# Ledger of designs, part 124: peptides against a protein of PDB entry 5KEZ

Target 1, 320 residues: chain A of PDB entry 5KEZ
Amino acid sequence: NVAIYNPFRPWWERYQPVSYKLCTRSGNEDEFRNMVTRCNNVGVRIYVDAVINHMCGNAVSAGTSSTCGSYFNPGSRDFPAVPYSGWDFNDGKCKTGSGDIENYNDATQVRDCRLTGLLDLALEKDYVRSKIAEYMNHLIDIGVAGFRLDASKHMWPGDIKAILDKLHNLNSNWFPAGSKPFIYQEVIDLGGEPIKSSDYFGNGRVTEFKYGAKLGTVIRKWNGEKMSYLKNWGEGWGFVPSDRALVFVDNHDNQRGHGAGGASILTFWDARLYKMAVGFMLAHPYGFTRVMSSYRWPRQFQNGNDVNDWVGPPNNNGVI

## One batch from the design tools (peptide; made by RFdiffusion4, then SolubleMPNN)

Design b2_p18_2_s4 (from b2_p18_2, 9 letters changed)
Fold by OpenDDE base, seed 1:
Structure b2_p18_2_s4 (fold): chain B 320 residues (1-320), chain A 18 residues (1-18)
Amino acid sequence: as target 1 above (320 residues)
Amino acid sequence: SWAEEQLNKYRARYAKLY
């Protein structure tokens, strides 16, 4: 991915890919293989956060300022490490003046235009689908069990399906023959927009962002909410079907006040309430549960906003 | 709407990427 130095190596630089090489501040491919093997050998499965909707921001300077040193040129849409070119992006398909998503009530913009400047891949093209599938299949061959698909809301469900249809069965060294990768899709559906989480049910599970938001409100006792109201927690609260839901109390975005959930989201910063929420989530039989493992950073609030919300995880392994 | 506000925060995060 792009190496960002201002601020210094933020967490979100990982979501600006310039190649599909397994070479980032998290480690190299050999180290990743080692981890996957060790985990699989003790029954711990690995699911990769796959950023396949886009490449890096259109305003990033061309060069080799990337975690693996790969050259890239956002201006010309040149990503030779893949390779991608100008033919592989939705620049000509997006009809907004800026090239960015301007209206989230227009599903076509949401899927065909750039998410805040991030170069939007033309997932309708078989070439692009194949390159992504090759990346994911490489991970499957290493031994991963499945994927979180980042920014799925910004991809057409049919394009996602086309990619998934190209995926291999899981590695038979650890999984039964014919096993399929576990797929869950990040879709932020809080209502009020044309794109619905149900649009993606056919591809796999979907993140239920209402879960953490509503649970936080209840545990915080906002608006007179009571724990007893959680008796019909799940579908009874208007959430997606349990067998389609990936649920969580917080994620890396809303832990920092970003994305979906707002101030209701409980995090490790409110330890007692957070433990209550996580405990409830794990105890209640709804959805596939995900527990957050994060880190502390030096929060500094200015006008109600943490100016240090960019701070990335600690790193001392020498990978820059 | 509340949903739009949350999405704006989401967009704001990605706006910091460049």
Scores: peptide ipSAE 0.033, ipTM 0.727, DockQ to the pose 0.081; fails the geometry check
Fold by OpenDDE base, seed 2:
Order: C-alpha cells, then sequence, then structure tokens
Structure b2_p18_2_s4 (fold): chain B 320 residues (1-320), chain A 18 residues (1-18)
C-alpha cells in the first residue's frame, strides 16, 4: 500500500493499495506465512481484510513511496506491480462531473464512481477479476480461512460473485477437503439508500451496522431506551437474518467517530458500558460475532472532532 | 435523517483515505 508520512503512517494508508504483494508494515510474505501456519496449528483461523474495490487515491503522488517499494502512478492509473492500467478502472464508466460518487441515492454512482477519490477498479472486466482472484487465491493457498471484503457496498454483487467463483478451496493441510473460504462483506445499510444488505446475501455474510448503533443507544439509555427492549434483539429489531449477519459492537472506523453509528457506538473509551455491550453480544444468539481488539491513542478534540483519528497501532518508528 | 447523518460520517472516513 501507499506509505503516508503526513500524518505519520496513519492506519488508513493500509486501505490504499498499489499492489497485491504481501509486504506491509506488518511484515513480509514469509513472516505472514509463518504467522498463518502457527495460528492454524493451534486452531486460530485467519481472515484477511481484502481491499479489492479500488486502488489508492487519485491525488496521491506517483513514485515508489509504498510498503513494498512498488512504483505506482495514480494520475495515469499505472500500477505495474499488478499490473493495472487506465483500461482497468471505471473512469470512463462513471458519469459524474468529478469522477467521484456525488449521489448515494444513485446505486450506479455508488458502484461505478470513485469512493472519495479512490481509484475505482473495473470489476466487470475478467482481467481485473482474475488479478483479484489470484491475490485472494494466494492467500487461500497460504492457509487463510476467509475474507472481509472492504467497501462491498461499492461493488456490484455480481462482480463479487464472479471473483468468488474463481477462488480455490481452502488449504487441506488445515481444512477439510472442499472447504470454501468464509466471506463477510462490509455493507453499511442503515436504511434510506437504494443499496441493501440483502443484495449481497448470495455472496456470504454481511455486516449489520444497525447492531452496534442500536445497542449503543439502548445501553446508554438514550431516548428512553431500556434493556428490556432487547428481548427480541436481532431479527425482531429489523436486522438481517442471523445466518447472514456479522455483528459487532464497534470497529476501527466508528471508534474514531467515523462510519455508521456515530456517537451511539460504544467503545473501550466507555469501558463499563462497552463491557456490558460486548457481554450481551456474546451471550445473545444472533449473528456471527466479532470482538474488537484495539489500542489507545492520544485523542485531541478540536471543534468536536479528534484531530488524531488517523493514529495507527503502536509502532516503532512506523514498524509494527 | 439519522441514517443520512451516519452516511455522512461514513463518507468522512473514506475522505481521509483520499
Amino acid sequence: as target 1 above (320 residues)
Amino acid sequence: SWAEEQLNKYRARYAKLY
């Protein structure tokens, strides 16, 4: 991915890929392979956060400032480490003046235009699908158990399916022969937009962002909400079917006031309430649960916003 | 709406990526 130094190595640089090489701040491919092996050997499975909707931002300077040193040029859509060129992006397909998503009520824009400047891959092309599948298959062959698909809302479900159909079975050294990768898709559906979580059920599980948002309001006792109202928690609250849901109290985005949930989201900053929410989630039989493991950072609020919301995990001069 | 407000925050997250 792009190496950002201003601010200094933010967490979000990891979501600006310039290649599919397994070489990041977390380590090189050999170290990753070693980690996967060690984890699998003790029954811990690995799920990779796969950024496949886009490459890095349109405005990022060209060069070799990347975690693997790969050259890239966003301006010319040149990513030779893949390789991608201008033919592999949706620049000509997006019809907005800016090239970015301008109207989230237009499903076509949401999927075909750039997400806040991030270069949008032409996932309709078999070449692009194959490059992504190759990346994911390499991970599968290493021994990962599945994937979180980042920004799934911004990809056509059919394109996702086409990629998934190219995937290998899981590594038989640790998984039963014929096992398929576990897929969960990040889709923010709080209602009010044309794109629905149900559009993606055919590809795997989806994130249920209503879960953390609503649970936060209840635990905080906002607007007269009571714990007793949680008796029919899950589908009774209008959430997606349990067998399609991946649920969580918080994630890395809304810990920083980003993403879905806003101020209602409970985090480790509110330790007591957070423990209550996580405990409830783990005890209640709805969805596939995900527990957050995070870190503290030096928050500095200016005009109600944390100016240090970019701070990544503890590191030694950028090395994790 | 509440949903729209949450969406704006979602957009803000990705704006930082650009």
Scores: peptide ipSAE 0.036, ipTM 0.739, DockQ to the pose 0.078
Fold by OpenDDE base, seed 4:
Structure b2_p18_2_s4 (fold): chain B 320 residues (1-320), chain A 18 residues (1-18)
Amino acid sequence: as target 1 above (320 residues)
Amino acid sequence: SWAEEQLNKYRARYAKLY
């Protein structure tokens, strides 16, 4: 991914890929292989946060300022380390004036235009699908158990399916022969927009953002809600089917006030309430649970927004 | 309600990336 130095190595630089090489702030491919092996050997499975919707931001300067040193040129859509070129992006497909998503009520914009300037890959192309599949298959062969598909809302479900259909079975050294990768898709669906979580059920599980949002309101006793109302928690609250749900109290985005959930989201900053929420989540059978492991950072609020929301985990001069 | 407004508040993810 791109190496960002202003601010200094933010967490979100990881979501601006320039190649599918396994060299990042966290280590190189050999170290990754070693980690996966060690984890698998003790029954800990690895699920990769796969950023496959886009490459880096269109405004990033061309050069070799990347975690693996790969050259890239956002201006010309040149990512030779993949390789991608101008033919592999949705520049011509997106019809907005800016090239960015301007209206989230327009599903075509949401999927064909750039997410906040991030160069949008043309996932309709078999070439692009294959390059992504190659990346994911490499990870599968290393021994990962599955994937979180980042920004799935911004990809056509059929394109995702086409990629998934190209995936290998899991590594038989650790998984039963014929095992398929575990897939969960990040889709922000709180209602009110045309893209629905159900659009993605065919590909795997979907993040249920209503879970953390609603649980937050209940635990906070907002809007007169009571914990006793959780009796029919799950589908009874309008959530997706349990077998399609990945549930969580917070994630890295809404922990910082980004994305879905707003102020209702509980985080470790409110330790007591957070523990209540997480405890309830783990005790309740609804959905596949995800527990957040985060860190403290020096928050600095300006106009209600943390100007230090970019701060990544503890690191040594950018190396995690 | 205020709570509902907060629930429905949406911020574009990675807004600072561009």
Scores: peptide ipSAE 0.038, ipTM 0.675, DockQ to the pose 0.099
Fold by OpenDDE base, seed 5:
Structure b2_p18_2_s4 (fold): chain B 320 residues (1-320), chain A 18 residues (1-18)
Amino acid sequence: as target 1 above (320 residues)
Amino acid sequence: SWAEEQLNKYRARYAKLY
């Protein structure tokens, strides 16, 4: 991915890829392979956060300022380490003046235009699908158990399916023959927009962001909410079907940027309430649970916003 | 609405990726 130095190596640089090389601040491919092997050998499975909707931002300077030193040129859409060129992006398909998503009530913009300047891949093209599948298959062959698909809301469900149909079975050294990768898709659906979580049920599980938001409100005793209202927690609260839901109290995004991490969202900063929420989540049968492991950073609030929400994990001079 | 407010916050978060 792009190496950002202003601010110094923010966590979000990880979501600006310039190649599919397994070479980042966290280590190289050999180290990753070693970790996956060691984890699998003791029954711990690895799920990769796969950024396949886009490459880096269109305004990033061309050059070799990347975690593996690969050259890239956003201006010309040149990513030779893949390789991608101008033919592999949705520039001509997006009809907005800026080339960015301007209206989230227009599903076509949300899927065909750039997410805040991030170069949008033409996932309708078999070439692009194949390059992504090759990346994911390499990970599968290493021994990962599945994937979180980043920014799934910004991809057409059919394009995602086309990629998934190209995937190998899981590595038989650790998984039963014929096992399929576990897929969960990041879809932010809190209502009010045309794109729905249900659009993606056919590809795998989806993130249920209503879960953490509503639970936070209840635990915080906001708006007269009571714990007794949780008797029909899950589908009774308008959430997606349990067998399609991946649930969580917080994630790396909504624990940042606004107030106590994001309005009602509970985080480790609210230790007591957070423990209550996590305890409830783990005790309740609804959905597939995900527990967050995060870190403290030097928060600095200005006008209710943490100006240091960019701070990444503890590191040694940029190396994690 | 509550939902719109939360959604806007997430949009603001994505803006920081650029």
Scores: peptide ipSAE 0.037, ipTM 0.740, DockQ to the pose 0.074; fails the geometry check

Design b2_p18_3_s1 (from b2_p18_3, 10 letters changed)
Fold by OpenDDE base, seed 1:
Structure b2_p18_3_s1 (fold): chain B 320 residues (1-320), chain A 18 residues (1-18)
Amino acid sequence: as target 1 above (320 residues)
Amino acid sequence: AATEQYQRYVDRERSRYQ
């Protein structure tokens, strides 16, 4: 991915890919392979956060300032390490003045325009689908068990399906023959927009963002909410079907959030309430649960906003 | 809408320092 130095190596640089090389601040491919093997050997499965909707930001300077030194040129849409070119992006399809998503009530913009400058891949093209599938299949061959599909809301469900249809069965060294990769899709659906979580049910599970938001309000006792109201927690609260839900108390995005929806999210910063929420989540039989493992950073609030919410995870392994 | 506001925040975080 792009190496961002101002601020210094933020967490979100990981979501600006310039190649599909397994070479980041998390380690190299050999180290990743070793981890996957060690984990699989003790029954711990690995699911990769796959960033396949886009490449890096359109405003990033061309060059080799990336975690593996790969050359890239956002201006010309040149990503030779893949390779991608200008033919592989939705620049001509997006009809907004900026080239970015401007109206989230327009599903076409949400899927065909750039997510705040992130170069939007033309997932309708078989070439692009194949390159992504090759990347994911390489990971499957290494031994991963499945994927979180980043920014799925910004991809057409049919394009996702086309990619998934190209995926191999899981590695038979650790999985039964014919096993399929576990897929869950990041879709932010809190209501009020045309794109719905249900649009993606056919591809796999979907993140249920209402879960953490509503649970936070209940445990915080906002608006007179009571724990007793959680008796019908799940579908009874208007959440997606249990067998389609991936649930969580917080994630790396909303633990840094503020304002509407963000303020209710419980995080490790509120340890007691957070433990209550996580404990409840693990105990209650709804959805596929995900527990967050995060880190502390030096929070600095200005006008109600943490100006240091960019701070990335600790790193001392010598990887640039 | 609440969803749009949240999305804008997430989007901002990922793109603000490009």
Scores: peptide ipSAE 0.040, ipTM 0.725, DockQ to the pose 0.084; fails the geometry check
Fold by OpenDDE base, seed 4:
Structure b2_p18_3_s1 (fold): chain B 320 residues (1-320), chain A 18 residues (1-18)
Amino acid sequence: as target 1 above (320 residues)
Amino acid sequence: AATEQYQRYVDRERSRYQ
């Protein structure tokens, strides 16, 4: 991915890929293989956060400032390490004036336009699908158990399906023969937009963002809500079917967020309430649970926003 | 409306330093 130095190596640089090389701040491919093997050998499975909707930002300077030194040129849409070219992006498909998503109530914009400048891959193309599948299959062959698909809301479900249909079975060294990768898709659906989590049920599980938002409200006793109201927690609260839900109290984004959804989110900053929420989540049978492991950073609020929300995990001069 | 606003914020934060 792109190496960002201003601010210094933010966490979100990881979500601006320039290649599919397994060479990042966390280590090289050999180290990754070693980690996957060691984890699998003790029953800990690895699920990769796969960034396949886009490449890096369109405004990033061309060059080799990347975690693996690969050359890239956002301006010309050249990512030779893949390789991708201008033919592999949705520049011509997006019809907004800016080239970015301007209206989240327009599903075509959400899928075909750039996430605030992030170069949007043309996932309708078999070539692009195949390159992504090759990347994911390489990971599968290494021994990962599945994937979080980043920014799934911004990909057409059918395109995702096409990629998933190209995936290998899991590595039989650790998984039963014929096992399929575990897929969960990041879809932020709090209602009010045309794109629904249910659009993605056919591909695997989806993130249920209503879970953390609503649970936070209840535990905070906002709006007169009570713990007793959790009697029908899950589908009874309008959440997706349990077998499609990946649930969590917080994630890295809403841990740093604001607004209606962000304000209710419980995090480790509110330790007591957070433990209550996580405890409830783990005790309740609804959904597939995900527990956050985060870190403290020097928060600095300006106008209600943490200007240091970019700070990544503890590192040694950028190396995690 | 709240969903869109939050989504835009999250998306912006992931790419605002391009």
Scores: peptide ipSAE 0.045, ipTM 0.739, DockQ to the pose 0.103
Fold by OpenDDE base, seed 5:
Structure b2_p18_3_s1 (fold): chain B 320 residues (1-320), chain A 18 residues (1-18)
Amino acid sequence: as target 1 above (320 residues)
Amino acid sequence: AATEQYQRYVDRERSRYQ
């Protein structure tokens, strides 16, 4: 991914890829392979956060400022480490003046335009699908158990399916022959937009963001909510079917957020309430649970906003 | 509307320093 130095190595640089090389601040491919092997050998499975909707931001300077030193040129859509070129992006398909998503009530914009400047891959192209599948298959062959698909809301479900149809079975050294990768898709659906979580049920599980938002409201005793109302928690609260739900109290995004999907979210900063929420989540059978492991950072609030919400994990001069 | 506002926040956080 791109290496950003102003601010100094923010967490979100990880979501601006310039190649599919397993070479980041987390380590190199050999180290990753070693970790996957060690984890699998003790029954711990690895699920990769796969960023396949886009490459880096269109405004990032060309050069070799990347975690693996690969050259890239956003201006010309040149990513030779893949390789991608201008033919592999949705620039011509997006009809907005800016080239970015401007209206989230327009599903076509949400999927065909750039996510705030992030170069949008033409996932309709078999070449692009194949390059992504190659990346994911390499991970599968290493021994990962599945994937979180980042920004799934911004990809056509059919394009995702086409990629998934190219995937290998899981590595038989650790998984039963014929096992398929576990897929969960990040879809932020709190209602009010045309794109729905249900659009993606056919590809795997989806993130249920209503879970953390509503649970936070209840635990915080906001709006007269009571714990007794959790009697029909799950589908009774309008959530997706349990067998399609990936549930969580917080994630790395809404842990830093405000407003809808943000303010109600419980985090480790609210230790007591957070423990209550996580305990409830783990005790309740609804959905597939995910527990957050995060870190403290020097929060600095200005006008109700943390100006340091960019801060990444603890590191030694950029090395983690 | 609530979802859109949240999404805009997330999007902004991921790309505002490009």
Scores: peptide ipSAE 0.039, ipTM 0.729, DockQ to the pose 0.084
Fold by OpenDDE base, seed 2:
Structure b2_p18_3_s1 (fold): chain B 320 residues (1-320), chain A 18 residues (1-18)
Amino acid sequence: as target 1 above (320 residues)
Amino acid sequence: AATEQYQRYVDRERSRYQ
């Protein structure tokens, strides 16, 4: 991914890829293989956060300022380490003036235009699908158990399916022969938009963002909400079917959130309420649960927003 | 500023829902 120094190595630089090389601040490929092996050997499975919707931002400076030193040029859509070129992006397909998503009520824009400037891959192309599948298959062959598909909302479900159809079975050294990778798709669906979580059920599980948002409201006792209302928690609250849901109290994004939806999210900053929420989630038989492991950072609020929400994990001058 | 595109996305997505 791109190495960003202003601000200094933010967490979100991870979501601006320039290659599919397993070479980041977390380590090199050999170290990753070692970690996966050691984890698998003790029954801990690895699920990779796969950023396959896009490459880095269109305004990032060209060069070799990346975690693996790979050259890239966003301006010319040149990512030779893949390789991708201008033919592999949706610039010509997106019809907005800016090239970015401008109207989230237009599903076509949401899928075909750039996510706030992030170069949008042409996932309709078999070449692009194959390059992504190659990346994911490499991880599968190493021994990962599955994937979180980042920004799935911004990919056509059929394109995702086409990629998934190219995937290998899981590594038989640790998984039963014929096992398929576990897939969960990040789709932010809190209602009110044309893209629905149900559009993605055919590909695997989907993140249920209503879960954390509504649970936070209830536990905070906002608007007269009561814990007793959680009696029919799950499908009874309009959430996706349990077998399609991946649920969580917070994630790295909304842990840094603001606004109406973000304010309800419970985090470790509200320790008591957070433990209540996590405990409830783990005890209640709805969805596949995910527990957050995070860190403190020096929050600095300005106009109600944390200006340090970019701060990444603890590090020593960029070294993790 | 140009490098903060992803952060802006996250902020926007969070702020759009009540």
Scores: peptide ipSAE 0.046, ipTM 0.739, DockQ to the pose 0.527; fails the geometry check

